# Designs tried in a protein design run: peptides against a protein of PDB entry 3VA4. Part 120

Target 1, 107 residues: chain A of PDB entry 3VA4
Amino acid sequence: EPIGQLRLFSGTHGPERDFPLYLGKNVVGRSPDCSVALPFPSISKQHAVIEISAWNKAPILQDCGSLNGTQIVKPPRVLPPGVSHRLRDQELILFADFPCQYHRLDV

## One batch from the design tools (peptide; made by RFdiffusion4, then SolubleMPNN)

Design b2_p29_6_s4 (from b2_p29_6, 24 letters changed)
Fold by OpenDDE base, seed 4:
Structure b2_p29_6_s4 (fold): chain B 107 residues (1-107), chain A 29 residues (1-29)
Amino acid sequence: as target 1 above (107 residues)
Amino acid sequence: EEEEEERRRREEEREEEVEAHDRARELAA
């Protein structure tokens, strides 16, 4: 069962979409093989990773050296590649120019 | 009375989500 959710807000690309997040590595990227598949040109094939461990349900976000970057919204912060960021519930994230929100699910 | 307070809290949560969405869009622009 999913431990978390990543919401892609609605936009010019289409309606809002929710992606389930599971234990292990949840890859965010343009590649259709990604757990969080964002099929948009500004998204790198492997853009970022959200890792959830069994003992720590708070996800760790890392940018994978994406072209257009990964940014935390509040407070605004560009994530350097490979630097771990612990996601807080309801945290807003920009993958390139796509606003997303992490939501922790009650498990 | 308590139902009205709960309804208000739910409305505030929805408003905060919409506001957060808008802020995210502004930062993305």
Scores: peptide ipSAE 0.030, ipTM 0.474, DockQ to the pose 0.022; fails the geometry check
Fold by OpenDDE base, seed 1:
Structure b2_p29_6_s4 (fold): chain B 107 residues (1-107), chain A 29 residues (1-29)
Amino acid sequence: as target 1 above (107 residues)
Amino acid sequence: EEEEEERRRREEEREEEVEAHDRARELAA
């Protein structure tokens, strides 16, 4: 069962999509093998990772040295590669220029 | 009463989501 969710907002790329997040490492990237597959040219094959250690612990987001970066929306902040960022519920994230939102599921 | 409050909460959540969506897009643009 999923512990979290990553929502990709609708845009020029198409409609909104929701991706389930599980315990362990959830890789965000253009590669189809990624847990969160974002098949867009501006997304790196392995762009970022959302690691969830437990259902009651905040996920850790890390940029994997992506070309176009990972940013937190509020407050605006570019995440340096490999630096851990604790995700809050409802946190807004930019992978390259794609707006996403993390949501903790009630499990 | 409870149904009305729940409806209100859902509406507020939708409004917040729209605002957040727009803000995220603004920052991405």
Scores: peptide ipSAE 0.029, ipTM 0.494, DockQ to the pose 0.022
Fold by OpenDDE base, seed 5:
Structure b2_p29_6_s4 (fold): chain B 107 residues (1-107), chain A 29 residues (1-29)
Amino acid sequence: as target 1 above (107 residues)
Amino acid sequence: EEEEEERRRREEEREEEVEAHDRARELAA
């Protein structure tokens, strides 16, 4: 069962979407075989990764060298490729120009 | 009383989610 969630907020692309996150590597990207598939041209085929090592540990976000970048919203920070960022519950993320939110699920 | 507190907490969580959504969109624009 999922232990986290990534919410893509509604926008010009359409309604909001909720993606389940599991233990291990959850790849975010335009490719349809990604765990979090964001089928938009500004998203890289493999854009970023959210790695969850345990249910009681904060997920780690890394940009995979995406063209249009990954950013933390508050406080504002561009995430350099390969640099680990610990996700806090309810944290807001920009993949390119697409706003998302991480949510921890109680298990 | 506990039911009222739980309801209030859920309402606050929904309001925070809406604010987060709007703020995220604003920063992405």
Scores: peptide ipSAE 0.028, ipTM 0.495, DockQ to the pose 0.021
Fold by OpenDDE base, seed 3:
Structure b2_p29_6_s4 (fold): chain B 107 residues (1-107), chain A 29 residues (1-29)
Amino acid sequence: as target 1 above (107 residues)
Amino acid sequence: EEEEEERRRREEEREEEVEAHDRARELAA
């Protein structure tokens, strides 16, 4: 049962895609084995992780030492590798230059 | 009451985000 969703907005790469997020670690990366697979050269194989410890807890986003970084859009800031960031519902994230949005699902 | 619980949750999430933001900014400086 998905607890959240990560939306990749449409762009030059193609249409919008929605990725389900589950309890535990949801790896974001270029590797096809990632929970959130972003098959783009500027995305690191293991770029970031979204960890959801419980349905009633805010997910934690961490950059995994990616080459092109992970940023929060509003207010704008780059996440240093390994630093925990609590995700708010509807929060906008840049993985490299790919805009995404986290959405909490009601479960 | 469910609306109040949801509001409280959102407020807690915002506070946690602010704290994480401050840490990130400090480490990135």
Scores: peptide ipSAE 0.078, ipTM 0.541, DockQ to the pose 0.022; fails the geometry check

Design b2_p29_7_s1 (from b2_p29_7, 18 letters changed)
Fold by OpenDDE base, seed 1:
Structure b2_p29_7_s1 (fold): chain B 107 residues (1-107), chain A 29 residues (1-29)
Amino acid sequence: as target 1 above (107 residues)
Amino acid sequence: SAEEEARRAAERARLEALRAEDRAEAAAA
């Protein structure tokens, strides 16, 4: 059922965690009801959204006007709020200061 | 590695945030 995955790399916050991503909107945020719940103070309650329209299409990442921002690591880019970014497989993402990686699942 | 690259980027982001906070605090003082 999941068609993508967001990996939060290990750090001082704890071990690595993997979050399944589904068709539709996957909200990233501190709020516990988020699809990708990152319970850290520097993460906004609704920080960003990863929208997947189809398994064979690149997901769209948007920052939701977060306090501490969303960035693409390579090439470096700060995402302005509400601006769509198509995620590439193995894309490295920062939500605030938390490093993550998106990868597509084989379905 | 990709993880190392991401981790380095995260550290830079954290440092930049701290600097921004320091500047804001100094401006308010």
Scores: peptide ipSAE 0.596, ipTM 0.871, DockQ to the pose 0.034
Fold by OpenDDE base, seed 4:
Structure b2_p29_7_s1 (fold): chain B 107 residues (1-107), chain A 29 residues (1-29)
Amino acid sequence: as target 1 above (107 residues)
Amino acid sequence: SAEEEARRAAERARLEALRAEDRAEAAAA
């Protein structure tokens, strides 16, 4: 069962979408093989990874060297590739120009 | 709201993001 959720807010791309996040590595990217598949040209094939461990329910977000970057909204921060960022519940994230929100599920 | 805040940030980021016309270059990443 999912441990978390990544919400993609609605926009010109379409309606809001919720993606389940599981233990292990959840790859965010344009590739259809990604756990969080964002089929948009500004998203890299493998854009970022959200890793959730059994010992640390707070996910770790890393940019994978994406072309258009991964950013934290508040406080504003561009994530350097490969640098770990611990996600807080309700954290607002930008993958390229796509606004998302992480939500920790109570499981 | 959180959505509004994120959306505003996204608009700023959009200016630095590749346009749809740059799909070929984006596909290489």
Scores: peptide ipSAE 0.585, ipTM 0.866, DockQ to the pose 0.037
Fold by OpenDDE base, seed 2:
Structure b2_p29_7_s1 (fold): chain B 107 residues (1-107), chain A 29 residues (1-29)
Amino acid sequence: as target 1 above (107 residues)
Amino acid sequence: SAEEEARRAAERARLEALRAEDRAEAAAA
């Protein structure tokens, strides 16, 4: 049962895609083994992680030392590697230059 | 909209990455 969703907005890469997020670690990366697989060369094999410890707790986003970085859009912020960021509902995120949005699912 | 805001930010990130690559290549030349 998914607890959240990460939406990849449409772009030159293709149409919009939605990725379910589950309890535990949801790895974002180019590797096909990632929960959120973004098969693009500018994305690191293991780019970032979204960890959800409970349905009623804000997920934690961490950059994993990616080459092209992870950013919060509003307010603008580049996430230093390994530094925890608590995701707000409807948070806008950049993985490299790929715009995404997190939202909590009501389950 | 939120999507438009994110898209604008993404474009800035793309341009910054390209500039960084150009600088790296120039420095190596």
Scores: peptide ipSAE 0.600, ipTM 0.873, DockQ to the pose 0.034
Fold by OpenDDE base, seed 3:
Structure b2_p29_7_s1 (fold): chain B 107 residues (1-107), chain A 29 residues (1-29)
Amino acid sequence: as target 1 above (107 residues)
Amino acid sequence: SAEEEARRAAERARLEALRAEDRAEAAAA
């Protein structure tokens, strides 16, 4: 069923957590009904979206106008709201100050 | 490592957010 995964690295917030990613829109946000629910005050209710159109295509990441932003770690880049970023396998992402990593699953 | 690199970036983001909050509070005083 899942074709990707988003890993939230461990930190002061708690242990590492892995979130499955599916075809379609995977919303990242503080709201509990988000596909990737990050229940932290610095995360916007609807912070970002990872859209996967096909199993053999790279996902698209967009910031949804979040308060504390979405960043790519390497090379360093702040994503402007609504601008599409094609995710690479093993890409490191910041949602606010929370470090994450995307990886493709072998299905 | 990748995790260490991401963690360092996250710490920078946290510090920048704190500075932004301080500036906003000072401007509203």
Scores: peptide ipSAE 0.597, ipTM 0.871, DockQ to the pose 0.035

Design b2_p29_7_s2 (from b2_p29_7, 19 letters changed)
Fold by OpenDDE base, seed 4:
Structure b2_p29_7_s2 (fold): chain B 107 residues (1-107), chain A 29 residues (1-29)
Amino acid sequence: as target 1 above (107 residues)
Amino acid sequence: EEELRKQLEEERRRLEEARREDLAEAAAA
């Protein structure tokens, strides 16, 4: 079962979408085989990764050297490629210019 | 069921409102 959820908020691209997050690597990217598939030109094919371990269910977000970056909204921070960021529940993230929100599921 | 629905809708509204405020704040910074 999913450990978390990544919500892509609604926008010009379309309606809101919720992506389940599982143990292991959840790749965020434009490629359709990504766990979190964001099929938008400004998103890199492999943009970022959200990794969840069994011993630490708090997700670790890393930018994968994306062209348009990965940012934390509050407090504002651009994530350098490969640098680990522990996601907090309800944290807002920008993949390029697409706002998303991480939600920890009660499991 | 209706009460649960209302609670979920309220929570969603709160989250969306907070999101809007946070995004606006970030844009202004």
Scores: peptide ipSAE 0.061, ipTM 0.582, DockQ to the pose 0.021
Fold by OpenDDE base, seed 1:
Structure b2_p29_7_s2 (fold): chain B 107 residues (1-107), chain A 29 residues (1-29)
Amino acid sequence: as target 1 above (107 residues)
Amino acid sequence: EEELRKQLEEERRRLEEARREDLAEAAAA
């Protein structure tokens, strides 16, 4: 069962999409076999990872050395590659220039 | 069910509103 959700907001790329997040590593990237597949040129094949170790623990977001970066919106912060960031519920994330939002699901 | 749909739509609206506010705040920083 999904523990969280990553929402890709609508934009020039198309409509909004929601991606379920599960226990373990949820890879965000352009590759179609990623858990969160963002098939856009500015997204790295393996851009970032959201790791959920337990249902009651905040997910950890890490940039994987992406070309165009991963940023937290509030407060504004560019994530250095490999540095762990604990996601807060409803946190807004930029993968390259694509705005997304994480939220925890009730389980 | 209409009630479930309504709840989901309300949540969506709240999330989108929060998004706009947070993006505006970030842009102003």
Scores: peptide ipSAE 0.088, ipTM 0.606, DockQ to the pose 0.022
Fold by OpenDDE base, seed 5:
Structure b2_p29_7_s2 (fold): chain B 107 residues (1-107), chain A 29 residues (1-29)
Amino acid sequence: as target 1 above (107 residues)
Amino acid sequence: EEELRKQLEEERRRLEEARREDLAEAAAA
């Protein structure tokens, strides 16, 4: 069962989509084999990674050297490539210009 | 089921409002 969820908010691209997150590395990217596949031109093939080490620990988000970047919304911050960021529940993230939200699931 | 549905809708509304506020703050620098 999934431990977390990444929500892609609705927009010009289409409706809202929810992606399950599991223990280990969850790759975010345009490539269809990514755990979180965002099939949009502005998303890098391997854009970022969300690593979950345990159900009771905050996931770690890292940008993978994406072209258009990974940003935290509040407070505003561009994540330098490879720098670890601990995700808070309900945290808002921009992958390129696509707004997403991390949600911890009760398991 | 009806009560659960209403609660879920209310929660969604609150999350969307929070999102809007956070995005506005970010845009305002």
Scores: peptide ipSAE 0.054, ipTM 0.571, DockQ to the pose 0.021
Fold by OpenDDE base, seed 2:
Structure b2_p29_7_s2 (fold): chain B 107 residues (1-107), chain A 29 residues (1-29)
Amino acid sequence: as target 1 above (107 residues)
Amino acid sequence: EEELRKQLEEERRRLEEARREDLAEAAAA
């Protein structure tokens, strides 16, 4: 069962999409085999990773050296490649210019 | 079920509003 969810908000690209997040590495990227597949040209093939080590721990977000970056919205911050960021519940993230939101599922 | 739907819609609205506010705040900062 999924431990969390990443919501891609609706936009010019189309409607909202929800991606389940599981234990281990959830790769965010343009590549279709990514756990969170964002098929957009501004997204790197392997853009970022959300790693969940346990159901009761906050996920770790890392940018994988993406071209257009990974940003935390509040407070505003561009994540340096490879730097670990603990995701807070309901945290807003920008992968390139695509707004997403992480939330923990009631498991 | 109808009540659940309504609750979900309300929550969605709240999240969307919060998103807009946070994005606006981030842009202004």
Scores: peptide ipSAE 0.066, ipTM 0.585, DockQ to the pose 0.021

Design b2_p29_7_s3 (from b2_p29_7, 16 letters changed)
Fold by OpenDDE base, seed 5:
Structure b2_p29_7_s3 (fold): chain B 107 residues (1-107), chain A 29 residues (1-29)
Amino acid sequence: as target 1 above (107 residues)
Amino acid sequence: MEEEERKEREEKEELERLREEDREEAAAA
């Protein structure tokens, strides 16, 4: 069962998409075998990872050395590669220039 | 531990290959 959700906001690429997040590593990237597959040229094949250790713990986001970076929106912060960032509920994230939002599921 | 270490090394090597491919694909676009 999914522990969290990553929402890709609607944009020029198309409609909003919601991706379930599970315990363990959830890879974000352009590769179709990623847990969060973002099939856009500006997204690296393996762009970032969201790791969830437990349902009651904040997920950890790490950029995997992506070409176009990963950024927290508020306050603005570019994530250095491999540096752990604890995701807050409702956290707004930019993968390259694609805005996303993490939120924890209650189910 | 050794098996886990092997897995981590393989994952790192794969990531490095993917980064190279990403760079090449971006340059060719």
Scores: peptide ipSAE 0.602, ipTM 0.872, DockQ to the pose 0.952
Fold by OpenDDE base, seed 4:
Structure b2_p29_7_s3 (fold): chain B 107 residues (1-107), chain A 29 residues (1-29)
Amino acid sequence: as target 1 above (107 residues)
Amino acid sequence: MEEEERKEREEKEELERLREEDREEAAAA
């Protein structure tokens, strides 16, 4: 059962896509093996990770040393590689130039 | 403990390989 959701907003790449997030590591990247597969050249094969623990369902986002970076939109912040960021519900994230939004599921 | 440390090292090495590939692919594009 998903604990959260990551929404990729619609754009030139195509329509909006929603990715379920589960307990443990949810890898964001261009690799098709990623939980959140973003098949775009500007996305690193393993770009970032969203980790959700059982005792704290608020996800931790870390950039994995991606080439084009990971940013929080509000307030604006570039995430240094390996530095933990606790995601808030409805948090807006840029993976490279792709805007996404985290949504907590109340299950 | 030793197994966890080994796993972390392996994950780091894999990530480094992937980053190298990413850089090479980006340079060739």
Scores: peptide ipSAE 0.595, ipTM 0.869, DockQ to the pose 0.918
Fold by OpenDDE base, seed 1:
Structure b2_p29_7_s3 (fold): chain B 107 residues (1-107), chain A 29 residues (1-29)
Amino acid sequence: as target 1 above (107 residues)
Amino acid sequence: MEEEERKEREEKEELERLREEDREEAAAA
């Protein structure tokens, strides 16, 4: 079962989409091979990674050196490439200009 | 250990290639 979920908010690109997150690495990117596939030009093929090491530990988000960056919304912060950021439940994330939200699922 | 190091190197090289492609595609757009 999925341990978490990443929500892509609705926008000009289309409706809201939900992506399940599992133990291990969940790659976010434009490539269709990504766990979280965001097929948009401003998203890098491999944009970022959400790593979940255990069901009871907060996921780690890292930008992979994307062209248009990864940001935390509150408080505002641009993530330096390769620097680990512990995700809080309900964390709002910008991948390039696409707003997303992480939340932990009940398991 | 060597296998993991090899894998990490290959993943890094792949990422670098993908970044180059991303830049090229962005420039061409």
Scores: peptide ipSAE 0.603, ipTM 0.873, DockQ to the pose 0.912
Fold by OpenDDE base, seed 3:
Structure b2_p29_7_s3 (fold): chain B 107 residues (1-107), chain A 29 residues (1-29)
Amino acid sequence: as target 1 above (107 residues)
Amino acid sequence: MEEEERKEREEKEELERLREEDREEAAAA
């Protein structure tokens, strides 16, 4: 059962996509093996990871040393590789140039 | 303990390989 969701906003790449997030590690990347598969050239094969340790705890986002980076939109912040960032509900994230939004699911 | 360290090392090595591939692909684009 998913306890979070990552939304990829619609754009030139196509329509909006929603990815379920589960307990444990949710890898974001261009590789089709990723939990959040973003099949775009600017996304690294393994770009970032969203780790959820418990349903009532904020997920942790880490960039995995991606080429084009991971950023928080508000306030603007480039995430250094391997540095933990606690995701807030409704957090806006840039994976390379792709805007996404995390939100918690209240199941 | 030792198994976890081994898995972590293997994951790191895989990530390094993937980064090299990503860099090469980006350079070729």
Scores: peptide ipSAE 0.602, ipTM 0.872, DockQ to the pose 0.864

Design b2_p29_7_s4 (from b2_p29_7, 19 letters changed)
Fold by OpenDDE base, seed 4:
Structure b2_p29_7_s4 (fold): chain B 107 residues (1-107), chain A 29 residues (1-29)
Amino acid sequence: as target 1 above (107 residues)
Amino acid sequence: SAEAAAEAEAERKALQAAREEDLAEAAAR
């Protein structure tokens, strides 16, 4: 069962999409093999990773050296590659120029 | 969430004004 959700908000790319997040590594990227597949040119093949551990339900977000970056919206912060960021419920994220929101599920 | 989407979009616009996107190079990475 999913522990969290990543919502990609609607935009020029199309409608809103929700991606389930599971224990372990949830890779965000353009590659179709990614758990969170964002098939857009500005997204790196392996752009970022959201890791969820069994003991800590709060996910850890890391940029994987993406070309167009990963940012936390509020408070604003550009994530350097490999630097861990603990996601809070309802936190807003930019992968390149794509706005997303993390949601913690009740499990 | 409509409110969250609006907030995210506003921040996106601000960030886009300050940074450049290289789609050609992005295709290779």
Scores: peptide ipSAE 0.077, ipTM 0.638, DockQ to the pose 0.082
Fold by OpenDDE base, seed 1:
Structure b2_p29_7_s4 (fold): chain B 107 residues (1-107), chain A 29 residues (1-29)
Amino acid sequence: as target 1 above (107 residues)
Amino acid sequence: SAEAAAEAEAERKALQAAREEDLAEAAAR
């Protein structure tokens, strides 16, 4: 059913967690209603969004004006709020200081 | 099963290694 996955790597916060991603907007944030709920103080209530328009298209990541930012790890790039970034498969992302990885699923 | 557990562990280790490498590279820039 999901067409993508966001993996939160293990850390001081706890174990690794995998979040399914679906068509449409997948909100990343501290609010429990977010598709990717990261209940950590450094994460904004609505931190970022991963929008998937089709199963065969790269998702778009946007920072939503978060306090502590969204960054692509390799190559390093801080995402200005509202600027679209096309995610590559296996791409590493920092939401604030939390490292995550996007994975495209076989559908 | 033992095989499933071993596979999961191998994947975890591989992902962790990739994470550490990429984060180290990013920090060094």
Scores: peptide ipSAE 0.024, ipTM 0.516, DockQ to the pose 0.022
Fold by OpenDDE base, seed 2:
Structure b2_p29_7_s4 (fold): chain B 107 residues (1-107), chain A 29 residues (1-29)
Amino acid sequence: as target 1 above (107 residues)
Amino acid sequence: SAEAAAEAEAERKALQAAREEDLAEAAAR
């Protein structure tokens, strides 16, 4: 049913967690109302957004002007706020200092 | 995977060396 998945790797915050991603905008943020709720102080209330327009298209990741940033791990790149980044399957992302991975799900 | 996690963690540590987060300021945004 979900089109994608965002995996939050395990860390001091706790165990690994998987967040389903759906068509449309999946907001990543500290707010519990976010689709991907990361309840950590270093995460902005609305930190970033992963927009999926279609199941067969790469999602678009945008930082929402977060304080601690959104970064692609390989190659390292800080995403400027509002700039679209096409996510590749298995792409590693840092939201602040929280390592995550996008995974495309077969539908 | 464990490999992916390790890679992400390694990069995280490298990036963290360049900056420090302020949780108080972070809470405001």
Scores: peptide ipSAE 0.064, ipTM 0.653, DockQ to the pose 0.082
Fold by OpenDDE base, seed 5:
Structure b2_p29_7_s4 (fold): chain B 107 residues (1-107), chain A 29 residues (1-29)
Amino acid sequence: as target 1 above (107 residues)
Amino acid sequence: SAEAAAEAEAERKALQAAREEDLAEAAAR
């Protein structure tokens, strides 16, 4: 069962999309093999990773050395590559310029 | 659902407002 969800908000790219997040590493990237596949040129093939170690623990977000970066919106924070960020429920994230939101699922 | 859609719109609007205010501080590295 999915432990969390990453929502990509609607925009010029198209409608909203919801991606399930599971225990382990959920790779965000342009590659179709990514758990969260964002097929956009500004997204790196392997852009970031959301790692969930347990259902009752906050996920860890890391940028993977992406070209266009990973950022927390509020309060603003650019994530240096490989630096761990604990995601809060309802956290708003930019992968490059694509706005997303993490949501914890109660499963 | 309609409720989910309304919530999503509220979230998007909140995110957009935050981006407009704070995006310059969150520029690409």
Scores: peptide ipSAE 0.062, ipTM 0.657, DockQ to the pose 0.027

